Peptides against a protein of PDB entry 6RO1. Designs and how they scored, part 167

Target 1, 216 residues: chain A of PDB entry 6RO1
Amino acid sequence: LGKEIEEYIHKPKYCLPFLQPGRLVKVKNEGDDFGWGVVVNFSKKSNVKPNSGELDPLYVVEVLLRCSKESLKNSATEAAKPAKPDEKGEMQVVPVLVHLLSAISSVRLYIPKDLRPVDNRQSVLKSIQEVQKRFPDGIPLLDPIDDMGIQDQGLKKVIQKVEAFEHRMYSHPLHNDPNLETVYTLCEKKAQIAIDIKSAKRELKKARTVLQMDEL

## One batch from the design tools (peptide; made by RFdiffusion4, then SolubleMPNN)

Design b2_p26_8_s2 (from b2_p26_8, 11 letters changed)
Fold by OpenDDE base, seed 5:
Structure b2_p26_8_s2 (fold): chain B 216 residues (1-216), chain A 26 residues (1-26)
Amino acid sequence: as target 1 above (216 residues)
Amino acid sequence: EEEEEYKEKLEEAKKDLEEEEEKKKE
């Protein structure tokens, strides 16, 4: 059931509006779980050749991920590997295909403007860890229906089943934190802005309540 | 600037997706 939800969430038509710089996302690749990372940017990779039946364009998202230092030595030829649980690792900007996003958080962090210095990248790891401490039950997820605006009846049925068997996966624990309500309301407003691109040029100037690191 | 760049990328992506959905209907 979780995998079925992921199949909707990772579609560009649904997730791109929420891949703003600083968005927390979870990345998995071929059994490697990188855990939570932070979006830097996204770009279009290529139009898939029409012969594959999937005419959907491929998108790449650059994500700050905690990588093994061992994998970095071979980084010229080998894909980055996740840091071991007991390893500090190093934060790296990793290009990730959008379909490798397993989860998207309602939380958006501030990121340094220059990510070339190691210290700036490691500061983002500290911010992720601080968010994880604030959410012991897990980092809050975007609601695929309410936040992402997915209207698919198949997804609604899957979510109803999950909610029947598991605790409300999308019960926003953030409703209890006024600072987090502002993040959610900003995500909803940004989602609405992402849907209604024409009208929202005016309101986006006001919604810069990035969780200022000063309130953490 | 970064938010404007993101919006431009998002508008371009939406246009591309719409164009591809139209091509799938033909």
Scores: peptide ipSAE 0.367, ipTM 0.843, DockQ to the pose 0.461; fails the geometry check
Fold by OpenDDE base, seed 1:
Structure b2_p26_8_s2 (fold): chain B 216 residues (1-216), chain A 26 residues (1-26)
Amino acid sequence: as target 1 above (216 residues)
Amino acid sequence: EEEEEYKEKLEEAKKDLEEEEEKKKE
């Protein structure tokens, strides 16, 4: 069911509006799980899929990912590998085909304008880690229907099944956290506004105060 | 500036996707 949702969200027609610089995304390539990274930019690669003759345009998203230092020493032609769990790794900008995005977060970070310095790239890792600390049950995801506006009936049926059977994923207590809904609503209303972790907390606190005022 | 560049890229991408969807209907 999760994979079926991924088949929708990674389509350019749905995801491109949400690939703003600073957007948190999860990247998987076959057996390689890079985990959470940060979008730098996207670009069109080709109008033709190499093997299908399909006219569907291919898009590449440059994502700042935690990579193995060993993979970086190898020639520019080798695919980057994810950092090992025990490895510090190094944050690198990696070109990723959009269909390799396994998840898109509602969270958008501020990123340094110049990502050439290692320290600037590593600062983004610290920001990701701070987000992860704030969301111990997982980084919040964009809702494919409410946030991404996907109207596909197939997806709606999948989600209904997920909600019915996996009461745990989207009904995770964190997703029902009125604070997360506030982050979602803030991310919906401010889908274009990068939320600094500190500013997001302040805005959440403000939005909580507004919600508490509406319940009084 | 970066947000304007993103909007421009997004508009171009939308146009490209619409054109390809039209070609599939023909």
Scores: peptide ipSAE 0.359, ipTM 0.842, DockQ to the pose 0.545
Fold by OpenDDE base, seed 4:
Structure b2_p26_8_s2 (fold): chain B 216 residues (1-216), chain A 26 residues (1-26)
Amino acid sequence: as target 1 above (216 residues)
Amino acid sequence: EEEEEYKEKLEEAKKDLEEEEEKKKE
């Protein structure tokens, strides 16, 4: 059920409005769990040739991830590996395909403007660790319906099933901790952008419905 | 400035996604 939710939230049409610099995201790649990282930026990947059955444009997000020191010594062509649990690791900016995002947090951190110095990148790790200490039950997630504005009925059915079997996965504990001064809940400005995309999608859906009615 | 750049990237992404959805309807 968690994987089914991931199949919705990692779609560019839903997640891009929430991939602002400083957004906490969880990254998984082929069995490697990088855990929580911080978004630096996103970009459109160059047009995959139209012959690949993937009609949707691919997006890459640069994410600060905790990587093993061993993986950093290997050439720039080798895939970064996650730090071992007992390893401090080093924060690196890793280009990640958007579909590899397993979770998106409601939390957005301040990040240094210059991420070239190791100390600036490691300061972000300290900030992530502070957030994790404040949320012992897990870093709070964006609600796909309420925060991300996803209106897909399939997703609503999945969430209803999850809520029936599991405790509220999307309980917003952020409202209860006034001492999170450094954690900007950028919900409001982002909600406006999400609403704008949602309105465009509603217009597209209406246009499709009208076209289907004209064919009837 | 970074927020404006992000908004511009997002508006471009919206246009691209809308164009792809229109092509799927043709």
Scores: peptide ipSAE 0.352, ipTM 0.830, DockQ to the pose 0.489
Fold by OpenDDE base, seed 2:
Structure b2_p26_8_s2 (fold): chain B 216 residues (1-216), chain A 26 residues (1-26)
Amino acid sequence: as target 1 above (216 residues)
Amino acid sequence: EEEEEYKEKLEEAKKDLEEEEEKKKE
């Protein structure tokens, strides 16, 4: 059921409006779980041959991910690997295909303008860890229907099934944390990235939390 | 400035997606 939801969320038509710099996203690749990272930017992949049976253009998201230091040494040919649980790791900007995004958070972070210095990248990890501490039940997810504006009936049926059997996947713990409500209201004013999603204009205003690194 | 750049990228992406959806209908 979780995978079925992911199949909707990772589609460019739904997720691109929410891939702003600083957006928290979860990345998984072929059994490698990178956990939560931070979006830096997205771009269209130039060499998408229209004849590849995938009719939709491919997009790449540059994401700050916690990577294993061992994987960085062989950087020429090997894909970045996630840091081991016992490893501190190093934050790296990794190009990720959009379909590898397993989750998108309602939370956005302020990120340093210059991510070339290691210290600036590691500061973002500190911010992610602070968010995780504030949300012990998990980082808040964007609601695919209410926040992302997905109207697909198949998705609605999946979500209804999940909600019937599992605790609310989209419990907005942010509504229950009085300290974070204040951050939401302050950040709503700054995060006027009017995602002019024609249909989702109304509800997207509610789900955008921009956290400052110093307020974490 | 970053927000404007993001908006421009998003509008370009929307156009690209709309064009591809139109081609799928033909």
Scores: peptide ipSAE 0.375, ipTM 0.848, DockQ to the pose 0.572

Design b2_p26_8_s3 (from b2_p26_8, 12 letters changed)
Fold by OpenDDE base, seed 3:
Structure b2_p26_8_s3 (fold): chain B 216 residues (1-216), chain A 26 residues (1-26)
Amino acid sequence: as target 1 above (216 residues)
Amino acid sequence: SAEEEYERRLEEALKDLEEEEKKEKE
């Protein structure tokens, strides 16, 4: 059931609006669990998935992940590996295919503007750890229906089944702890994101119109 | 800003996805 939900979440049309800078995401790659990381940005890689024959565009998300120091030495030739439980590791920006995101959180962190300094990247790890302390039962997940606005009936049926058997996987403790606003924000309802996208489109259209008028 | 760049990329991505969906329906 979890895998079925992931199949929906991984679709770019659903997840890209929630891959803002600072969004907490969980990354798994070929058995390597990186745990929770923080989105930096995303980019389009290809219009064609390499082996699926499906014309779905492939997107890559750059995620700050806790990596082993050993893997960093071989970063030119080998994929990054997660930090071992007994090591501190180092936060690195890792390009991750969108389908490798195992979870998307409702939490969005404030991140440093410049992530080139090691200290700035490590500060993000401290922020993640603080969030984990605030949510001992686990970092809250983004609700695919209420937050992401996915209207697919198949997904609704899956979620209904999960909610029937498991504790509310998407119970948002919307406890506005005013002290939490200093480190992170909780995703406001889909309506605000849709408005922000619409407003951004309008602003971009206005900006393009102004640029076209200046070039005339 | 990082946020402005995100919004730009998102708008472009959504446009591309809409165009691809139209091609799949033809």
Scores: peptide ipSAE 0.519, ipTM 0.904, DockQ to the pose 0.491
Fold by OpenDDE base, seed 1:
Parts: sequence; C-alpha cells; structure tokens
Structure b2_p26_8_s3 (fold): chain B 216 residues (1-216), chain A 26 residues (1-26)
Amino acid sequence: as target 1 above (216 residues)
Amino acid sequence: SAEEEYERRLEEALKDLEEEEKKEKE
C-alpha cells in the first residue's frame, strides 16, 4: 500500500509543487535507504522521446542527504551511499531522480544560502535530527489528497485502505492541536523549521492558475 | 534567490507538463 501511494506522489505533476527548497523528503535508491533529506532544488533532466511511450519528462532533485564518508573518496565516479547507522556521515547534495522519492514531508527547513561549506550542510543534519526528535512517531507526511491535491480515485481508495489499517498516517493530530502551531513556531525558532502547508497549497494554486491562464 | 529559482523552474515544468498532457489527449 505504501508503494502504491509512492507511485502517485513521485509523479512530477504531483510532487514538483512541493519540492521547494528546504522540503523534507525521503530518498530510497534500490537497496540504499538514505532516510530523510532536504530538497535544495529540482531541474528537468531530459525530454523523454515521444516514441518511447514514456512522454513524461525526467526530473532530478538535488537533495541534501547523509552520505557515507567512504563513498565521498570516490565521489567523482561512484554514486553516493547512505551513511551507516553508527556513522556520523556527511551531508552532501545528491542528484536524485524524482521517482526515487519515497515520501514527502509537510515540514520545510530553513537551509543555508551557501551549501558549499561542510559546516553549513552539517547544520541541516542537526535540523533534521531535531525534527525527528520532535516527531518520535515519524516525520509528518504530506497528505496526497488534502495537501497535494491529488484527485485520482485510485489513490483515494488506497488511502482509505491505509487509513483503515493505519489510523495515524495522515490524520496528524497536528492539525487540531493549537499547541502544534506553538510547537512548530517553537521549532521554527529553535530548529529553523517551517511548516509550509500553506505555501504548498499556494504553489498548487499558482500552478493551477498558470494552467488556467494558458487555457484563457 | 533559491525560492525565486524554484518558482521559475516550477512554472516552466508545469507548462511543459500541461503541453505534454495536451499532446496525449490529441
């Protein structure tokens, strides 16, 4: 069921509006689980040739990920590997294909303007860890329907099934607890965390407005 | 800014996606 949801959320038409700088995302590449990282930017990689039936353009997201220091030594030719559980690791900007995003959080972090210095990148790791401490049951996920605005009936059915089994997946007690805004505001002050659900919705509205303007 | 660049890229991406959807419907 989780994989079925992923099949929707990793589609560019759904996820791009939520890949703002600072957005927390979870990255998995084959057997490598990088865990939670932070979006830096995204870019269009290629127009897929119409003849391949896959007309969908490929997008790449640059994500700050905790990587093994060993993988950095050969960084010129080898793909980054996730840090080992007992390893401190090093935060690196890793280009990730959008379909490798396994989850998108409702949380956005403030990121340093310059990510070239290691210390600036490592500061982001501290922020991620602070978010994780505040959410021991897991980092909050974007609701594919309510937050991402996905109207696909297939997804709705999947989510209904998931919610039937996992009552707490998208029913963030966070939405009804006014103290959560304070926790988030306290988090913003201490951990440079912004809950930008409103901005994500605004971006969706902008996106729709742009689409509507082209139809006018 | 990073945000401005994001907005620019998003706008471009959404236009591209819309154009592709139009081509698929034709």
Scores: peptide ipSAE 0.522, ipTM 0.902, DockQ to the pose 0.525
Fold by OpenDDE base, seed 2:
Structure b2_p26_8_s3 (fold): chain B 216 residues (1-216), chain A 26 residues (1-26)
Amino acid sequence: as target 1 above (216 residues)
Amino acid sequence: SAEEEYERRLEEALKDLEEEEKKEKE
């Protein structure tokens, strides 16, 4: 059931609007669990082989992940290894295919503008750890329906089944702790971010069109 | 800024996805 939910979340049309810089995401690759990392950016993969029966374009998200010191700098996810349990590790920007995101959080961190210095990257780890301390029951997940705005009936049925057997997977304790706002923000409900972006784009396009018409 | 770059990339991605969905329906 969890895998079925992930299949929906992994779709670019649903997840890309929520892959803003600072978004917390969980990354897992072939048994390697990197845990929670932070989105830096995303991009479309240029060499999508048309023959991969998946009609959907592949996207790569650059994620700041806690990696083993043995991992090469700026290595592909295939070469990057997660930090060992007893290892501090080093935060590195790792390119990750979107389908390797096992979870997306409602939490979005404030991140340094320049992530080239090691100290700046390590500061993000401290921020993640602080968030984890604030949420002892686990980092809040984006609700695929209420937060991401997915209208698929199949997903709704899956979620209903999961909620019937498991504790509310998407119960977000809104800890309105004013001190937390200095470290992170929570996603607005009802996919407002995606709506706002579309609206803003339309308004900007209209404004540009009007300006062009006035110059005519 | 990183945020501006994200918005640009998102706009491009959403446009591409909408075009692909239109082609699949045709």
Scores: peptide ipSAE 0.513, ipTM 0.901, DockQ to the pose 0.481
Fold by OpenDDE base, seed 5:
Structure b2_p26_8_s3 (fold): chain B 216 residues (1-216), chain A 26 residues (1-26)
Amino acid sequence: as target 1 above (216 residues)
Amino acid sequence: SAEEEYERRLEEALKDLEEEEKKEKE
């Protein structure tokens, strides 16, 4: 059931509006669990072979991940590996295919403008750790229905089944800790914002089209 | 800014996705 939810969340039309800089995401690559990382940016993958029958364009998300220092030495030839539990590791910007995001958080961190310095990247790790301390039951997940605005009936049925058997996966702890706003923001009703941005852009486009028609 | 770049990329992506959805419906 979790995998079925992921299949919906991984669709670019649903997840891209929530892959803002600073968004917490969980990354898994095959047997490698990187844990929670922070979105830096996303981009469309240029070399999508048109013949792969996959109608959906592939997107790559650059994510700050805690990586093994050993894997970084061979970074030219080998994929980054997650830091071992007893290893400090190093925060690196890793390109990640969108379908490798195992979870998207409602939490969005403030990140340094320049992530080239090691100290700036490591500061982000400290911020992640602080968020984890504040959410001992786990970092809050983005609600696919309420936060992401996914209206797919198949997903609703899956979530209803999960919620019937498991505690609310998407409990929004309203921790109004004013001090939290200095480190991160919670996704307020962004489905509405994304819809409002789409609707506002559509209305602006319509208004522009109407204005262009009136000038004719 | 990183936010402005994100907004630009998102707008472009949403346009592309809308065009692809139109092609799938044709």
Scores: peptide ipSAE 0.516, ipTM 0.902, DockQ to the pose 0.489

Design b2_p26_8_s4 (from b2_p26_8, 9 letters changed)
Fold by OpenDDE base, seed 2:
Parts: sequence; C-alpha cells; structure tokens
Structure b2_p26_8_s4 (fold): chain B 216 residues (1-216), chain A 26 residues (1-26)
Amino acid sequence: as target 1 above (216 residues)
Amino acid sequence: SREEEYEKRLKEAEEDLEKEEKEEKE
C-alpha cells in the first residue's frame, strides 16, 4: 500500500510543484535507503526519447544526501551509496530520478547558497537531524490529497485502506490550523525550518510566520 | 538565484506537461 501511494506522488505533474529548494524528501534506490535528503533543484532530463513508452518525461532532482565516504572515493564509476548507520557520512549533491522519491515532507530547510564547501553541506545534515529530533514519530509528510491536491480516486481508495488499518500516515500538526495558508518558519539555533503545504507559486506570494516548534 | 531557477524550470515543466496531455487526448 505504501508503494502504491509512491506511484502517485512521484508523478511529475503532482510532485514538481513541491520540489522547491530546501524541501525534505526521502530517497530509495534499489534497496539502498538514503533516508531524508534536501532538494537543491530539479531539471528535465535531456535525453528522454519521446518513444520510450513512458508517457511522462523524466526529471532529475539534485538532492543533498548522506553518502558513505567509501563510495565517494570511487565516484567516477559508482553510484553514491547511503551512509552506514554507524558512520557520519558526507552530504553530497546526488542526481536522483523523481520516481526514486519515496516521500515528500511538508518541511523545507534553509540551504546555503554555496554547497561546494563540505562544511556548508554538513550544516544541512545538522538541520535534518534537528528536524528528526523535533518529530520523533517521523518527519511530517505532505498529504497527497489535502496538501498536494491529487484528485485521483485510486489514490483516495489506497489511503482510506491504509488509514483503516494503520496509524495515520499523515499526522499533520498543522492540518487543523486555521492559518494553513501561512508558511510557518521555525528558527532554532542554526537551523531555519519552514513547514508549508504550498507550491512554490503560492509560497512566494505568502507571508512567513516565525514560530517555535512547541507552538506547532 | 536557486529559487528563481526553480520557478523557471517549474513553469517550463508545466508547459511541457500540458502539451503532452493535449497530444495524448488527440
């Protein structure tokens, strides 16, 4: 059922409006779980043959991911590997096909303008870890229906089935907030965290409200 | 800026997707 939801949310028509710089996304590739990373930007893949039988164009998302240092040494030919649980790892900008996004968070992070310095990339990891500490039950997800605006009846049926048997996948502390139209920005320590449900077009036109995490 | 580049790419993507949806209906 989780995989069935992923099949909807990773469609470009649904997810691209929510792949703004700083958006938290979860990345999985062929059994490798990178966990939560941060979107840098996305681009259309140039070599999409229109005749590939895939109706949708392929998009690549540049994501800051925690990678194994061992995998980075051979980076000329090998795909980045996720950091082991026992290692610190290194944050790298990794090109990820959009269909490898397993989840999209309502959380956006401030990211440094220059990501070339290792320290700047590692600062983003600290921000992710701070978010994870604040959300011990899991980083909040965008609701595919309420937040992403997906109207597909198949998806609605899947979600209804999941919610009938499992804990709510989409426990939004903010879903009942009358200020849902506002972007919530949390400034704690060195991390600037924003929780929003808006596409970039909507967000850029809205005022940001600075809140503390305990006010959510 | 990175945000401006995102907005540009999103606009281009929306235009492409709308075009593809029209071509599939024809």
Scores: peptide ipSAE 0.558, ipTM 0.909, DockQ to the pose 0.571
Fold by OpenDDE base, seed 1:
Structure b2_p26_8_s4 (fold): chain B 216 residues (1-216), chain A 26 residues (1-26)
Amino acid sequence: as target 1 above (216 residues)
Amino acid sequence: SREEEYEKRLKEAEEDLEKEEKEEKE
C-alpha cells in the first residue's frame, strides 16, 4: 500500500510543486535508504531520448543527504552511499531521480545560501535531527489528496485502506493544530522549520515574507 | 536565488507537462 502511494507521489505532475528548496524528502535507491534529506532544487534531465515509449521527461532533484565518508573518497562518478547507522556521515548534495523519492514531508527547512562549506551542509543535518526529535512518531507527510491535490480515485481508495490500517499516517495531529503553520523558528536563525500543510503556493508567499523579514 | 530558480523551473515543467497532456489527448 505504501508503494502504491509512492507510485503516485513520485510522478512529476504531482511532486514537482512540492519540491521547493528546503522540503524534506525521503530517498531510497536500490536498497540504499538515505532516510530524510532536504531538497535543494530540481531540474529536467536534458537527454531523455524519446525512444523509450515513455516520453515522460525525467526530473532530477538535488537533495542534501547524509552520506558515508567512504563514498566521498571514491571518484565523483560513484553513487553516494548512505551513512552507516553508527556513522555521523557527511551531508552532500546528491542528484536523485524523482521516482526515487519515497516520501515528501509537509516540513520545509531553511537551507544556507552556500552549501559548498561542509559546516553549512552539516547544519542542515542538525535541523533534520531537530525535526525528528519533534516528531518521534515520524516526520509528517504531505497528504497526497489534501496537500498535493491528487484527484485520482485509485489513490483515494488506497489511502482509505491505509488509513483504515494505519490510523495515523495522514491523520497527523498537524491537521488539527492551526498553529502548526508555525514556522518553528528554532531560535538559531539558521534552522527555520516551516510546516507547509495547506499552502505550498501561499507559503511561498509567506516564505518570501519571512525571507523579507530577515532582510529587514 | 534558489527559490527563483525553483519557480522558473516549475513553470517550465508545468508548461511541458501541459503540452504532453495535450499531445496525448490528440
Scores: peptide ipSAE 0.555, ipTM 0.910, DockQ to the pose 0.625
Fold by OpenDDE base, seed 4:
Structure b2_p26_8_s4 (fold): chain B 216 residues (1-216), chain A 26 residues (1-26)
Amino acid sequence: as target 1 above (216 residues)
Amino acid sequence: SREEEYEKRLKEAEEDLEKEEKEEKE
């Protein structure tokens, strides 16, 4: 049932509006679970005209992922491997095919303008870890119907089955956490995304400043 | 900016998807 939902949400027509810079996404490639990463940007992989009988245009998402240091020593041609659970790892920008996104979060993070310095990339890992600490039951997911606006009746039937057998997968714990002033849910319809990115970035910066002051 | 590039790429993708949906209906 989870896989059936993934088949809908990874379609470009549904997910691209929610692959904004700073969006939290979960990446899984075959047996490799990278866990939660942060979207940097997306791009169209091929200019294959749909009329050529070849498959729908493939999209690639650049995602900041926690990678094994061992895999980074191998040339830019080798596939990145996820960091081991006991390893600190290193945050790298990894190109990921959209169908390898296993989950999309309602949470967006501020990302540094320059991701070339290691320290700037590692600061994003600290931010992910802070979000994970705030959501011990798991990072909140975008609701495919309410947040993503998917109207497909097949998906609605799948979700109804999941909700009948499992706890609410899309319960927004965000409404109950008073400390959520620091985590901006971008539940925004396609048209409003541009205006609120600037607001959400300013508010997230303020919220991070407050968290740093409480640790000090 | 990274956000401006995202908005541009999203607009291009939406235009491509709308063309595909029209071609599937004809």
Scores: peptide ipSAE 0.552, ipTM 0.907, DockQ to the pose 0.527
Fold by OpenDDE base, seed 5:
Structure b2_p26_8_s4 (fold): chain B 216 residues (1-216), chain A 26 residues (1-26)
Amino acid sequence: as target 1 above (216 residues)
Amino acid sequence: SREEEYEKRLKEAEEDLEKEEKEEKE
């Protein structure tokens, strides 16, 4: 059921509008779980017209991921590997195919303008860790229907089944948290966390005067 | 900026997807 949901959210027509700079995403590749990373940007991989109407165009997302330092030494020839649980690791910008995104969060982070310095990349890891501390039950997910606007009846049926058997996967703990504004304000001040929720967007557009980000 | 680049790439992607959907219906 989770994989069936992923098949929908991986479609470029649904996910690309939510792959803004700073978006939290979860990345998995061939058994390697990188956990939560931060979107830097996306690009079209090839202009290869799908010969058959079934092949979606391929997109690559540059994601800041916590990588093993051991894998970085061989980075010229080998794919990046996730940091071990006990390893500090190093944040790297890794090109990731869109279909390797296992989850998309409602949370966005501020990203330093220059990601070349290691310290700037590691600051993003600190921000991710702060978000994880604030959401002990897990980082909030985008709702495929309510947030992403997917109208597919098949997806609705899958989600209904998941919600019947599992705790509300898309119960935004944030939507029910009366402290949403407080959590958001605390996140903004300490970790420059933005929650891309439509309700919060109205207040965020008022509060996110470009000026407050420059004063921090 | 990264945001400006994102908005540009998103617009290009939307145009490409709309074109592909039209070509598939013809």
Scores: peptide ipSAE 0.551, ipTM 0.907, DockQ to the pose 0.552

